# Peptides against a protein of PDB entry 5VJI, part 13

Target 1, 62 residues: chain A of PDB entry 5VJI
Amino acid sequence: NTLVVLHKSGLLEITLKTKELIRQNQATQAELDQLKEQTQMFIEATKSRAPQAWAKLQASLT

## One batch from the design tools (peptide; aimed at target 1 L6 L11 T15)

Design b2_p16_8_s2 (made by RFdiffusion4, then SolubleMPNN; from b2_p16_8, 10 letters changed)
Fold by OpenDDE base, seed 4:
Structure b2_p16_8_s2 (fold): chain B 62 residues (1-62), chain A 16 residues (1-16)
Amino acid sequence: as target 1 above (62 residues)
Amino acid sequence: SEEEKLLQEALELARK
């Protein structure tokens, strides 16, 4: 059957590994996006002397 | 068997 053929050819392992790599990539991208947002909040906090800007940054880091 | 082992490893990887 198809599953046996995929396994014997090695394509099943490659397919499943690819799926895992996509998942890991998505997780890493999410972390990167969060860091970008935190960086932007830091920049805004340094530009303004408004306490609420620093409070917003602090909340994002917790 | 080795065949079964490889299949199980692939399945475990996919479930993570």
Scores: peptide ipSAE 0.046, ipTM 0.659, DockQ to the pose 0.051
OpenDDE base, seeds 1, 2, 3, 5: peptide ipSAE 0.041, 0.042, 0.044, 0.040; ipTM 0.642, 0.647, 0.654, 0.648

Design b2_p16_8_s3 (made by RFdiffusion4, then SolubleMPNN; from b2_p16_8, 11 letters changed)
Fold by OpenDDE base, seed 5:
Structure b2_p16_8_s3 (fold): chain B 62 residues (1-62), chain A 16 residues (1-16)
Amino acid sequence: as target 1 above (62 residues)
Amino acid sequence: SEEEQLLQESLELARK
């Protein structure tokens, strides 16, 4: 049985742990991307005197 | 089955 072989070799555990790590990495990356976007909006708002830039930033933080 | 038990054990370990 292939599953038995994978379990006994330790490969099954590694595979499943890897899947979980990938999931966690994806979640962390999503949070990081959101922060990057918010940071960019802040930078643009500080460079611009346009009310629209500040409104965009405010909307992202609410 | 044995296979199901082995899989379940591995899933539990992976979630720790």
Scores: peptide ipSAE 0.047, ipTM 0.654, DockQ to the pose 0.055
OpenDDE base, seeds 1, 2, 3, 4: peptide ipSAE 0.044, 0.046, 0.047, 0.046; ipTM 0.645, 0.652, 0.655, 0.654

Design b2_p16_8_s4 (made by RFdiffusion4, then SolubleMPNN; from b2_p16_8, 10 letters changed)
Fold by OpenDDE base, seed 3:
Parts: C-alpha cells; structure tokens; sequence
Structure b2_p16_8_s4 (fold): chain B 62 residues (1-62), chain A 16 residues (1-16)
C-alpha cells in the first residue's frame, strides 16, 4: 500500500519528521511570543514605577 | 503517531 511505499522510500520518515518539526516550531514560537509579552510587561514596569505594572508582570510569570 | 500506527498495521497486514 501507499504507506509501505512511502516508508520504504524514506519519504514517510521525512514527512513525519517535518510534521514534528512544524509542531515543535509552533510550540517554540508560542513560548517566544509569551516571552516577548513578558519582556514588554517588564519594560512597562520599569518605566511606570507603579506597583500595578509589577503585579501584572508577576501574574504573567505564575 | 497515528501515521506510524497505521503504518505498523499496514505492514502487519502486508506480512500476511
């Protein structure tokens, strides 16, 4: 069948690895976006000198 | 993965 052919050709491994890499990339991107947001909150906290901004940052890190 | 499982099933069927 098709899956056997794909496996024997090595294309299945490449396809599955590609899918996994895409998944990992998406997960890493989400973590990166979260870090960017936290960084922005940190910047705002340092600028505002307001405890509320630090509280927001603290909440984001929990 | 599901694809790997389907492959295993397909390979098992191919052995028969």
Amino acid sequence: as target 1 above (62 residues)
Amino acid sequence: SEEEKLLEESLELAKK
Scores: peptide ipSAE 0.053, ipTM 0.699, DockQ to the pose 0.087
OpenDDE base, seeds 1, 2, 4, 5: peptide ipSAE 0.037, 0.040, 0.039, 0.037; ipTM 0.630, 0.644, 0.642, 0.635

## One batch from the design tools (peptide; aimed at target 1 Q40 F42)

Design b2_p17_1 (made by RFdiffusion4)
Pose (drawn by RFdiffusion4):
Structure b2_p17_1 (pose): chain A 56 residues (1-47, 54-62), chain P 17 residues (1-17)
Amino acid sequence: NTLVVLHKSGLLEITLKTKELIRQNQATQAELDQLKEQTQMFIEATKWAKLQASLT
Amino acid sequence: QVEELETLSERLETALE
């Protein structure tokens, strides 16, 4: 059984962990993209209504 | 992702100063 070989070879475990790591990395990429947008909005306002509206 | 986060932290610190 291919599932048995995958398990016994240690690659089943590694595959699952890699998948979760990929998921975690993608989640962090989304947090960063959002943080980039928020930071840019913040910096432009330091140079305002858009910031107030986005807060309220 | 770590480098991007550091860069954003520096930019925010500069904006607050």

Design b2_p17_1_s2 (made by RFdiffusion4, then SolubleMPNN; from b2_p17_1, 10 letters changed)
Fold by OpenDDE base, seed 3:
Structure b2_p17_1_s2 (fold): chain B 62 residues (1-62), chain A 17 residues (1-17)
Amino acid sequence: as target 1 above (62 residues)
Amino acid sequence: LEAELKELQEQLAAALA
């Protein structure tokens, strides 16, 4: 059947691995986006010298 | 082969869940 053919060809394994890699990439990208936002908050905090900016950054880290 | 196929079937089922 189709499943056996996919298995024997190696395509099933590649497909499942690709799907997993996409999932991991998405998760990593989300973490990266969060870090980028936190970095921006840090930059703004250093520029403003305002305690509220640092509080905002601190809140984002929790 | 049969054991490997079974494992891939389980992985497929998990991926589709």
Scores: peptide ipSAE 0.083, ipTM 0.684, DockQ to the pose 0.016
OpenDDE base, seeds 1, 2, 4, 5: peptide ipSAE 0.072, 0.076, 0.081, 0.072; ipTM 0.671, 0.669, 0.675, 0.665

Design b2_p17_2 (made by RFdiffusion4; failed a check: too like the target's own chain)
Pose (drawn by RFdiffusion4):
Structure b2_p17_2 (pose): chain A 56 residues (1-47, 54-62), chain P 17 residues (1-17)
Amino acid sequence: NTLVVLHKSGLLEITLKTKELIRQNQATQAELDQLKEQTQMFIEATKWAKLQASLT
Amino acid sequence: TKELIRQNQALQAELDQ
């Protein structure tokens, strides 16, 4: 059984962990993209209505 | 406030990498 070989070889475990790591990394990429947008909006306002509206 | 502005500018430069 391919599942048995995958398990016994240790690659099943490694595959599952890699998948979860990929998911975690993608989630962090999304947080960063959002943080980048928020930061840019903040810096432009330091140079305003868009910031107020986005807060309220 | 000035320090916060600088920190956010530094954070934006890191996010542009």

Design b2_p17_2_s1 (made by RFdiffusion4, then SolubleMPNN; from b2_p17_2, 11 letters changed)
Fold by OpenDDE base, seed 5:
Structure b2_p17_2_s1 (fold): chain B 62 residues (1-62), chain A 17 residues (1-17)
Amino acid sequence: as target 1 above (62 residues)
Amino acid sequence: KEAEIQQLQQLLQQLEQ
């Protein structure tokens, strides 16, 4: 059985670990992109005296 | 042999979630 051979060779574990690392990388990238967007909203809120820019920033932090 | 195959199938399903 190919699945048993993959398990015993360690190749299945490598495949599963690779899948998990890809998932973690995607999650970290999403957090980074969110932080970049929040940083941009913060910069815009500091440049504008517009209450709408602060409201938009506040909404992004909730 | 069937039990070992089922354990591997369960492990694969846990990582598809």
Scores: peptide ipSAE 0.080, ipTM 0.669, DockQ to the pose 0.013
OpenDDE base, seeds 1, 2, 3, 4: peptide ipSAE 0.068, 0.072, 0.072, 0.073; ipTM 0.648, 0.663, 0.650, 0.650

Design b2_p17_2_s2 (made by RFdiffusion4, then SolubleMPNN; from b2_p17_2, 12 letters changed)
Fold by OpenDDE base, seed 3:
Structure b2_p17_2_s2 (fold): chain B 62 residues (1-62), chain A 17 residues (1-17)
Amino acid sequence: as target 1 above (62 residues)
Amino acid sequence: KEQEVQQLQQLLQQLEQ
């Protein structure tokens, strides 16, 4: 039974943990990309002083 | 035997996504 061998060797646990780490990395990368975009909108809002740039930033934070 | 190999293959394919 390949699954029993994989379980007994600890490779199943490593495989499942690797899958979870990949998922967490993908989620963290998406949050980081969103934060980068929000940071850019904040920089543009501070530079332009335009109400539209602040409204765009506010819409991204809600 | 074949079902166990298929389950492992499915698990490996889910690591590549």
Scores: peptide ipSAE 0.069, ipTM 0.651, DockQ to the pose 0.014
OpenDDE base, seeds 1, 2, 4, 5: peptide ipSAE 0.066, 0.069, 0.059, 0.054; ipTM 0.650, 0.656, 0.637, 0.623

Design b2_p17_2_s3 (made by RFdiffusion4, then SolubleMPNN; from b2_p17_2, 11 letters changed)
Fold by OpenDDE base, seed 3:
Structure b2_p17_2_s3 (fold): chain B 62 residues (1-62), chain A 17 residues (1-17)
Amino acid sequence: as target 1 above (62 residues)
Amino acid sequence: SSALVQQLQQLLQELEK
């Protein structure tokens, strides 16, 4: 059947691995975006030296 | 065979979550 063919051809493993890599890539990208945002908040906090900016950064890290 | 294909499809969808 189709599943047996997929398994024997190696396509099942490749498909599953590809799906997992896509998922991991999405998760990593989300973390990267969050880090970029936190970095920007850090930069702004250092520029303004306002307690509110630091509080905002701290809140993002919790 | 149809059931197995559907199970595969379900598994692939779960990996997308």
Scores: peptide ipSAE 0.075, ipTM 0.687, DockQ to the pose 0.014
OpenDDE base, seeds 1, 2, 4, 5: peptide ipSAE 0.074, 0.069, 0.067, 0.063; ipTM 0.685, 0.686, 0.687, 0.665

Design b2_p17_2_s4 (made by RFdiffusion4, then SolubleMPNN; from b2_p17_2, 11 letters changed)
Fold by OpenDDE base, seed 1:
Structure b2_p17_2_s4 (fold): chain B 62 residues (1-62), chain A 17 residues (1-17)
Amino acid sequence: as target 1 above (62 residues)
Amino acid sequence: KKAEIERLQQLLKELEK
């Protein structure tokens, strides 16, 4: 069957590895997005000089 | 053909677990 052909050709392994890499990429991207958000909160805290902004940043880091 | 592709996709999903 087609699955057997994919396995013997090595394409199954490549496909599974590719899927895993995509998953890892998505996880890394999520972490990056979180860091970007935290960075933005930091910038806002420095601009406003308001205790509330610093408190918001602190809450995001915990 | 579509059904076969879907079946293969499901098999790949199971193998990834």
Scores: peptide ipSAE 0.064, ipTM 0.633, DockQ to the pose 0.014
OpenDDE base, seeds 2, 3, 4, 5: peptide ipSAE 0.056, 0.056, 0.059, 0.059; ipTM 0.621, 0.616, 0.629, 0.628; seed 2 fails the geometry check

Design b2_p17_3 (made by RFdiffusion4)
Pose (drawn by RFdiffusion4):
Structure b2_p17_3 (pose): chain A 56 residues (1-47, 54-62), chain P 17 residues (1-17)
Amino acid sequence: NTLVVLHKSGLLEITLKTKELIRQNQATQAELDQLKEQTQMFIEATKWAKLQASLT
Amino acid sequence: DAEELITDAEELQAALD
């Protein structure tokens, strides 16, 4: 059984952990993209209505 | 504190770029 070989070889465990790590990395990429947008909006306002509206 | 926040935000934006 391919599943048995995958398990016994240790690659099943490694595959599952890699998948979860990929998921975690993607979630962090999304946080960062969002943070980048928010930061840019903040810096432009330091140079305003868009910031107020986005808060309210 | 506001000036520090602005500087930190600019540094954060540069790190994100």

Design b2_p17_3_s1 (made by RFdiffusion4, then SolubleMPNN; from b2_p17_3, 12 letters changed)
Fold by OpenDDE base, seed 4:
Structure b2_p17_3_s1 (fold): chain B 62 residues (1-62), chain A 17 residues (1-17)
Amino acid sequence: as target 1 above (62 residues)
Amino acid sequence: SLEAAIQQAQQLLQQLE
C-alpha cells in the first residue's frame, strides 16, 4: 500500500519532518508578529507622548 | 508490513512533537 511504499522510500520520514518544520515556522512567525506589534506600540507611545499609549504598551508586555 | 509502517510513523511523530 501507499504507506508502506512511502516508508520504504524514505519519503514518509521526509513528510513527517516537513510537517514539523512547518509547525516550527508557524510558531516562530507568530512570535515575530507579536514582537512587531509591540515595537509598533512602542513607536506610537514615543510619538504621541500620551499616557494611554504607554499604558497600552505596558499591557502588551504583561 | 502496514502494521510495522504505522508503528514506525507513530514513533517518529512522537519524537518530532
Scores: peptide ipSAE 0.035, ipTM 0.619, DockQ to the pose 0.013
OpenDDE base, seeds 1, 2, 3, 5: peptide ipSAE 0.027, 0.026, 0.035, 0.027; ipTM 0.562, 0.502, 0.609, 0.576

Design b2_p17_3_s2 (made by RFdiffusion4, then SolubleMPNN; from b2_p17_3, 13 letters changed)
Fold by OpenDDE base, seed 5:
Structure b2_p17_3_s2 (fold): chain B 62 residues (1-62), chain A 17 residues (1-17)
Amino acid sequence: as target 1 above (62 residues)
Amino acid sequence: ELEALVQQLQQLLQQLE
């Protein structure tokens, strides 16, 4: 049947692999965005020297 | 979008199952 042909042709594998790559890309982007936010909190903590800014950074790392 | 193409392909495959 058509599904068997799609499987044997590799189209099914390509479709599933593409979905997985999209998922991995989204996960990597989320980690990058989190790192950017943590970097900003670190910069603010170093500038202000306020205990509250360091506490905020510490909370983000737990 | 690539996501839309993947979803369309998956929908078609699901209909064939």
Scores: peptide ipSAE 0.052, ipTM 0.656, DockQ to the pose 0.015
OpenDDE base, seeds 1, 2, 3, 4: peptide ipSAE 0.031, 0.039, 0.044, 0.045; ipTM 0.604, 0.628, 0.636, 0.636

Design b2_p17_3_s3 (made by RFdiffusion4, then SolubleMPNN; from b2_p17_3, 12 letters changed)
Fold by OpenDDE base, seed 5:
Structure b2_p17_3_s3 (fold): chain B 62 residues (1-62), chain A 17 residues (1-17)
Amino acid sequence: as target 1 above (62 residues)
Amino acid sequence: SAAELVQQLQQLLQELE
């Protein structure tokens, strides 16, 4: 059947490995996005000097 | 099932194109 053909050809292994790499990349990207957001909150807190901006930053770091 | 897996692989391949 088609699954056997995919397995024997090596395409199944490549496909599954690619899927796993995509998943790992997505997880790493999420961490990077969080850091970017925290950086932006820090910038806003320093610029505005508003207590609520510092509170927002503090909450993001907990 | 094997049929479901094949369908998923086909979809993934289309997304990678």
Scores: peptide ipSAE 0.036, ipTM 0.624, DockQ to the pose 0.015
OpenDDE base, seeds 1, 2, 3, 4: peptide ipSAE 0.036, 0.036, 0.034, 0.033; ipTM 0.635, 0.634, 0.622, 0.621

Design b2_p17_3_s4 (made by RFdiffusion4, then SolubleMPNN; from b2_p17_3, 11 letters changed)
Fold by OpenDDE base, seed 3:
Structure b2_p17_3_s4 (fold): chain B 62 residues (1-62), chain A 17 residues (1-17)
Amino acid sequence: as target 1 above (62 residues)
Amino acid sequence: SLEELIKQLQQLLKQLE
């Protein structure tokens, strides 16, 4: 059985772990991008001092 | 075959990147 050989060789575990690491990396990258966007909104809010800008920032943090 | 399975897994990983 090919699947059994794959499992016993450790390749299946490596494949699954790699997939999980990729997923985690993607999630972390998304969080980082969100933080960057929130940071930009914060900067814009501080510069404009417009209530709408602060509201936009607040909405992004919820 | 084992070879084909490995190729399929490699392709899957590539698609996930």
Scores: peptide ipSAE 0.043, ipTM 0.648, DockQ to the pose 0.015
OpenDDE base, seeds 1, 2, 4, 5: peptide ipSAE 0.035, 0.031, 0.034, 0.041; ipTM 0.624, 0.606, 0.620, 0.642

Design b2_p17_4 (made by RFdiffusion4)
Pose (drawn by RFdiffusion4):
Structure b2_p17_4 (pose): chain A 56 residues (1-47, 54-62), chain P 17 residues (1-17)
Amino acid sequence: NTLVVLHKSGLLEITLKTKELIRQNQATQAELDQLKEQTQMFIEATKWAKLQASLT
Amino acid sequence: EELVERLEAAVEELEAK
């Protein structure tokens, strides 16, 4: 059984952990993209209505 | 790290005003 070989070889465990790591990395990429947008909006306002509206 | 540095610089600029 291919599942048995995958488990006994240790690659099943590694595959699952890699998948979760990929998911975690993608989640962090999304947080960063959002943080980049928020930061840019903040910096432009330091130079305003868009910031207020986005807060309220 | 880059975003943290940019936010800190922006806060310092506001405090200087």

Design b2_p17_4_s1 (made by RFdiffusion4, then SolubleMPNN; from b2_p17_4, 9 letters changed)
Fold by OpenDDE base, seed 4:
Structure b2_p17_4_s1 (fold): chain B 62 residues (1-62), chain A 17 residues (1-17)
Amino acid sequence: as target 1 above (62 residues)
Amino acid sequence: DELKKQLQAALAELAAR
């Protein structure tokens, strides 16, 4: 049985761990991208003095 | 799941030899 071979060789554990690490990496990357976007909106808000820029930033934080 | 599937397939091919 392939599953038995995977388990005994340790490859099943490595595969499952790799899957989890990929998931965690994706989640962290999404958070990072969101933070980058929020940072950009903050920079734009400080430059423009336009209330709509602050509104965009506020909306992103909710 | 895809990685697991690929690894299982590769190992099955190896075992068939």
Scores: peptide ipSAE 0.043, ipTM 0.625, DockQ to the pose 0.010
OpenDDE base, seeds 1, 2, 3, 5: peptide ipSAE 0.026, 0.034, 0.033, 0.033; ipTM 0.560, 0.631, 0.592, 0.591

Design b2_p17_4_s2 (made by RFdiffusion4, then SolubleMPNN; from b2_p17_4, 11 letters changed)
Fold by OpenDDE base, seed 4:
Structure b2_p17_4_s2 (fold): chain B 62 residues (1-62), chain A 17 residues (1-17)
Amino acid sequence: as target 1 above (62 residues)
Amino acid sequence: DELKKQLAEAQAKLAAR
């Protein structure tokens, strides 16, 4: 039985850990992408005198 | 903690066979 072999070898635990690390990496990447977007909105807001650019930034931070 | 939970669930499924 493949599952028994994976369990006894410790590879089941490693597989589950790897899956969790992938999930955590994806979550961290999503946070990074959000921060990049917020940074871009901040740059645009500083270049613009338009209140709309600041409103967009504020909405992204809430 | 979530990893430990998942491992325990996997082990329980194995033991039930």
Scores: peptide ipSAE 0.049, ipTM 0.665, DockQ to the pose 0.011
OpenDDE base, seeds 1, 2, 3, 5: peptide ipSAE 0.049, 0.049, 0.049, 0.048; ipTM 0.661, 0.664, 0.664, 0.664

Design b2_p17_4_s3 (made by RFdiffusion4, then SolubleMPNN; from b2_p17_4, 9 letters changed)
Fold by OpenDDE base, seed 2:
Parts: structure tokens; sequence; C-alpha cells
Structure b2_p17_4_s3 (fold): chain B 62 residues (1-62), chain A 17 residues (1-17)
């Protein structure tokens, strides 16, 4: 049985751990991307000095 | 490092099987 072999060898645990690390990496990347977007909106708000840009930033933080 | 160590251990088990 392939599953039994994978379990006994420890490869199943490695596979599951790898999947978890990938998931964590994806979650962290998503948070990073969100922060980058918010940073860009902040930069645009400071440059334009337009109320609309600040409103957009404020909406993103809610 | 832990994953690397686990990989080495798994390979050893597989080789001994």
Amino acid sequence: as target 1 above (62 residues)
Amino acid sequence: DELKEQLAAAQAKLAAA
C-alpha cells in the first residue's frame, strides 16, 4: 500500500508540512500585497492632496 | 532546517526498507 509506505517513511508528514508552509506563504504574501497597495494609496494621497485619494485610503483601512 | 532534517530521515528509512 502506497499510503502506508509514505506514512512509515515519513514522506507523508513532509508532504503535509510542505502544503502547510505553502499555505502560510500564500497568506503572508496576501497580507504583504495588501500593505503594498495601502502604501501606494497613501503615497498617492500625499501627492495629489485630493480629498478623494484620502477617502480611498480611509476606505481601504476599514 | 526541520524540514530538511525530516527529509534526510525519511530518505534513510526509505533506503532501509
Scores: peptide ipSAE 0.061, ipTM 0.700, DockQ to the pose 0.011
OpenDDE base, seeds 1, 3, 4, 5: peptide ipSAE 0.058, 0.060, 0.055, 0.056; ipTM 0.691, 0.691, 0.687, 0.690

Design b2_p17_4_s4 (made by RFdiffusion4, then SolubleMPNN; from b2_p17_4, 9 letters changed)
Fold by OpenDDE base, seed 5:
Structure b2_p17_4_s4 (fold): chain B 62 residues (1-62), chain A 17 residues (1-17)
Amino acid sequence: as target 1 above (62 residues)
Amino acid sequence: DELQQQLAAAQAELAAR
């Protein structure tokens, strides 16, 4: 069994840890992308002075 | 987790030897 060989070598543990790190990285990236979007809406609100742009930002933070 | 389940199956196979 190839999986048994990977387990005995310690490579399976590394693979499982790598999978978890990838998951955590994806979650952190999603939070970062959300923050970038909110920052862009803030910049647009300050430039346009339009109440609608501020309302859009407010909705994103709620 | 499928990979964890496969690990558990592999460990059981190893213990049965």
Scores: peptide ipSAE 0.072, ipTM 0.758, DockQ to the pose 0.009
OpenDDE base, seeds 1, 2, 3, 4: peptide ipSAE 0.066, 0.067, 0.064, 0.068; ipTM 0.753, 0.756, 0.748, 0.757

Design b2_p17_5 (made by RFdiffusion4)
Pose (drawn by RFdiffusion4):
Structure b2_p17_5 (pose): chain A 56 residues (1-47, 54-62), chain P 17 residues (1-17)
Amino acid sequence: NTLVVLHKSGLLEITLKTKELIRQNQATQAELDQLKEQTQMFIEATKWAKLQASLT
Amino acid sequence: TELQTLAADLQTLLDEL
C-alpha cells in the first residue's frame, strides 16, 4: 500500500508539515500585502480624507 | 517632526518589501 510506504518512509509526515508551512506562509504573504497597502495610505496622508474614510 | 521621522522609517521598511 503506497500510503503505508509513504508513512513508513517518513515522507507522509514531512509532506503534511510542508503543506501546513506553505499554508502559513501564504497567510503571512496576505497579511503583508494588506499591511503594505495600509502603510502606503498612512504615509501619503502624512504629506488625508481617504485615511479618515477608511477608518470610519 | 516625530511623525515625519516615523513616516520616513515606515517608507524605508516598505521599500525593502

Design b2_p17_5_s1 (made by RFdiffusion4, then SolubleMPNN; from b2_p17_5, 9 letters changed)
Fold by OpenDDE base, seed 4:
Structure b2_p17_5_s1 (fold): chain B 62 residues (1-62), chain A 17 residues (1-17)
Amino acid sequence: as target 1 above (62 residues)
Amino acid sequence: DALLALAQQLQALLQQL
């Protein structure tokens, strides 16, 4: 049985762990991308001094 | 503007990630 061989070789554990690490990496990257966007909105708000820019930033934080 | 400078510094740090 291929699954049994994969399990006994340790490759199943490595594969499953790798899949989980990829998932975690993707989640962390999404949070980082959101923070980058929020930082850009913060910069725009500080540059423009416009209430609309601050409102846009605040909306992104909800 | 200190607040703008801070924001730009944060952006620069985030760009490295």
Scores: peptide ipSAE 0.076, ipTM 0.752, DockQ to the pose 0.674
OpenDDE base, seeds 1, 2, 3, 5: peptide ipSAE 0.073, 0.075, 0.074, 0.041; ipTM 0.749, 0.749, 0.751, 0.615

Design b2_p17_5_s2 (made by RFdiffusion4, then SolubleMPNN; from b2_p17_5, 9 letters changed)
Fold by OpenDDE base, seed 1:
Structure b2_p17_5_s2 (fold): chain B 62 residues (1-62), chain A 17 residues (1-17)
Amino acid sequence: as target 1 above (62 residues)
Amino acid sequence: DELKKLAEELEKLLKSL
């Protein structure tokens, strides 16, 4: 059947590995997005010098 | 100041990501 052929050809392994790599890429992207947001808060805190902006950054790091 | 310059560099970096 299709699954047996897919397995014996090695394509199943490649497919499963690709799926995992996609998942890992998505997780890494989420971490990067979080870091980008935190960096933006740092930028705003630095530019404004406003205590509330620093408080916002501090809260995000907890 | 140094913090502001760092912030500007980080902002440039963010635009590239």
Scores: peptide ipSAE 0.072, ipTM 0.751, DockQ to the pose 0.890
OpenDDE base, seeds 2, 3, 4, 5: peptide ipSAE 0.029, 0.036, 0.037, 0.039; ipTM 0.553, 0.553, 0.552, 0.592; seed 2 fails the geometry check

Design b2_p17_5_s3 (made by RFdiffusion4, then SolubleMPNN; from b2_p17_5, 9 letters changed)
Fold by OpenDDE base, seed 1:
Structure b2_p17_5_s3 (fold): chain B 62 residues (1-62), chain A 17 residues (1-17)
Amino acid sequence: as target 1 above (62 residues)
Amino acid sequence: SALQALAAALEAALQAL
């Protein structure tokens, strides 16, 4: 059947590995996006010098 | 055929991503 052919050809392994790599990439991208947001909050805090901006940054780090 | 089965398997693999 199709599954047997997929397995014997090695494509099943490649498919599963690719799915795992996509998952890992998505997780890493989410962490990167979070860091980018935190960096932006830091920049805004330094510009405004407003206590509320620093509080917002601090809240994001918890 | 074996070739057709492999092609179908490849398409299924791509759809599973």
Scores: peptide ipSAE 0.075, ipTM 0.704, DockQ to the pose 0.012
OpenDDE base, seeds 2, 3, 4, 5: peptide ipSAE 0.069, 0.042, 0.069, 0.067; ipTM 0.703, 0.631, 0.676, 0.700

Design b2_p17_5_s4 (made by RFdiffusion4, then SolubleMPNN; from b2_p17_5, 9 letters changed)
Fold by OpenDDE base, seed 4:
Structure b2_p17_5_s4 (fold): chain B 62 residues (1-62), chain A 17 residues (1-17)
Amino acid sequence: as target 1 above (62 residues)
Amino acid sequence: SALQQLAQQLEELLQQL
């Protein structure tokens, strides 16, 4: 059957690995985007000297 | 991306098995 052919050809393994790599890439990108946002909030907090900016940053780190 | 599209097509094929 088709599934057996996909398995024996190695295409099934490639398909499953590709899915996993896409998932990992998406997760890593989300973490990177969050870090970029937190970095920006940190920069703004240091410039403004406003307690509200620090509170916003602190809330994002929880 | 083209790679994501290919992965999705393969997933759909697997769901039909």
Scores: peptide ipSAE 0.046, ipTM 0.623, DockQ to the pose 0.016
OpenDDE base, seeds 1, 2, 3, 5: peptide ipSAE 0.043, 0.041, 0.042, 0.045; ipTM 0.622, 0.626, 0.602, 0.627

Design b2_p17_6 (made by RFdiffusion4)
Pose (drawn by RFdiffusion4):
Structure b2_p17_6 (pose): chain A 56 residues (1-47, 54-62), chain P 17 residues (1-17)
Amino acid sequence: NTLVVLHKSGLLEITLKTKELIRQNQATQAELDQLKEQTQMFIEATKWAKLQASLT
Amino acid sequence: KTTPEEAAALLERLEAS
């Protein structure tokens, strides 16, 4: 059984952990993209209404 | 892009709003 070989070879475990790591990395990429947008909005306002509206 | 003072001034303006 291919599943048995995959398990006994240690690649099943590694595959599952890699998948979860990929998921975690993608989640962080989304947080960063959002943080980038928020930071840019913040910096432009330091130079305003958009910031207030986005807060309220 | 921005200084600590400019960021502090913006935060003060937000608190006063």

Design b2_p17_6_s1 (made by RFdiffusion4, then SolubleMPNN; from b2_p17_6, 8 letters changed)
Fold by OpenDDE base, seed 5:
Structure b2_p17_6_s1 (fold): chain B 62 residues (1-62), chain A 17 residues (1-17)
Amino acid sequence: as target 1 above (62 residues)
Amino acid sequence: AVTAEQAAALLKKLAES
């Protein structure tokens, strides 16, 4: 049947691995985006010297 | 390794599409 063919051919393994890689890529991208945002908040905090900017940065790190 | 359950789930998704 189709399941046997797909499994024995390795296509199921490739398909599921591809989906997992996509998931991992999305997770890594989310972490990268968070780091970029935190970096920007840090830059703004250092420039403005405003307590509100530091408060925003602190909130992002909690 | 892909489990039989994972394979079945994928097949089900393919059948629904």
Scores: peptide ipSAE 0.086, ipTM 0.696, DockQ to the pose 0.010
OpenDDE base, seeds 1, 2, 3, 4: peptide ipSAE 0.080, 0.075, 0.067, 0.073; ipTM 0.680, 0.674, 0.653, 0.671

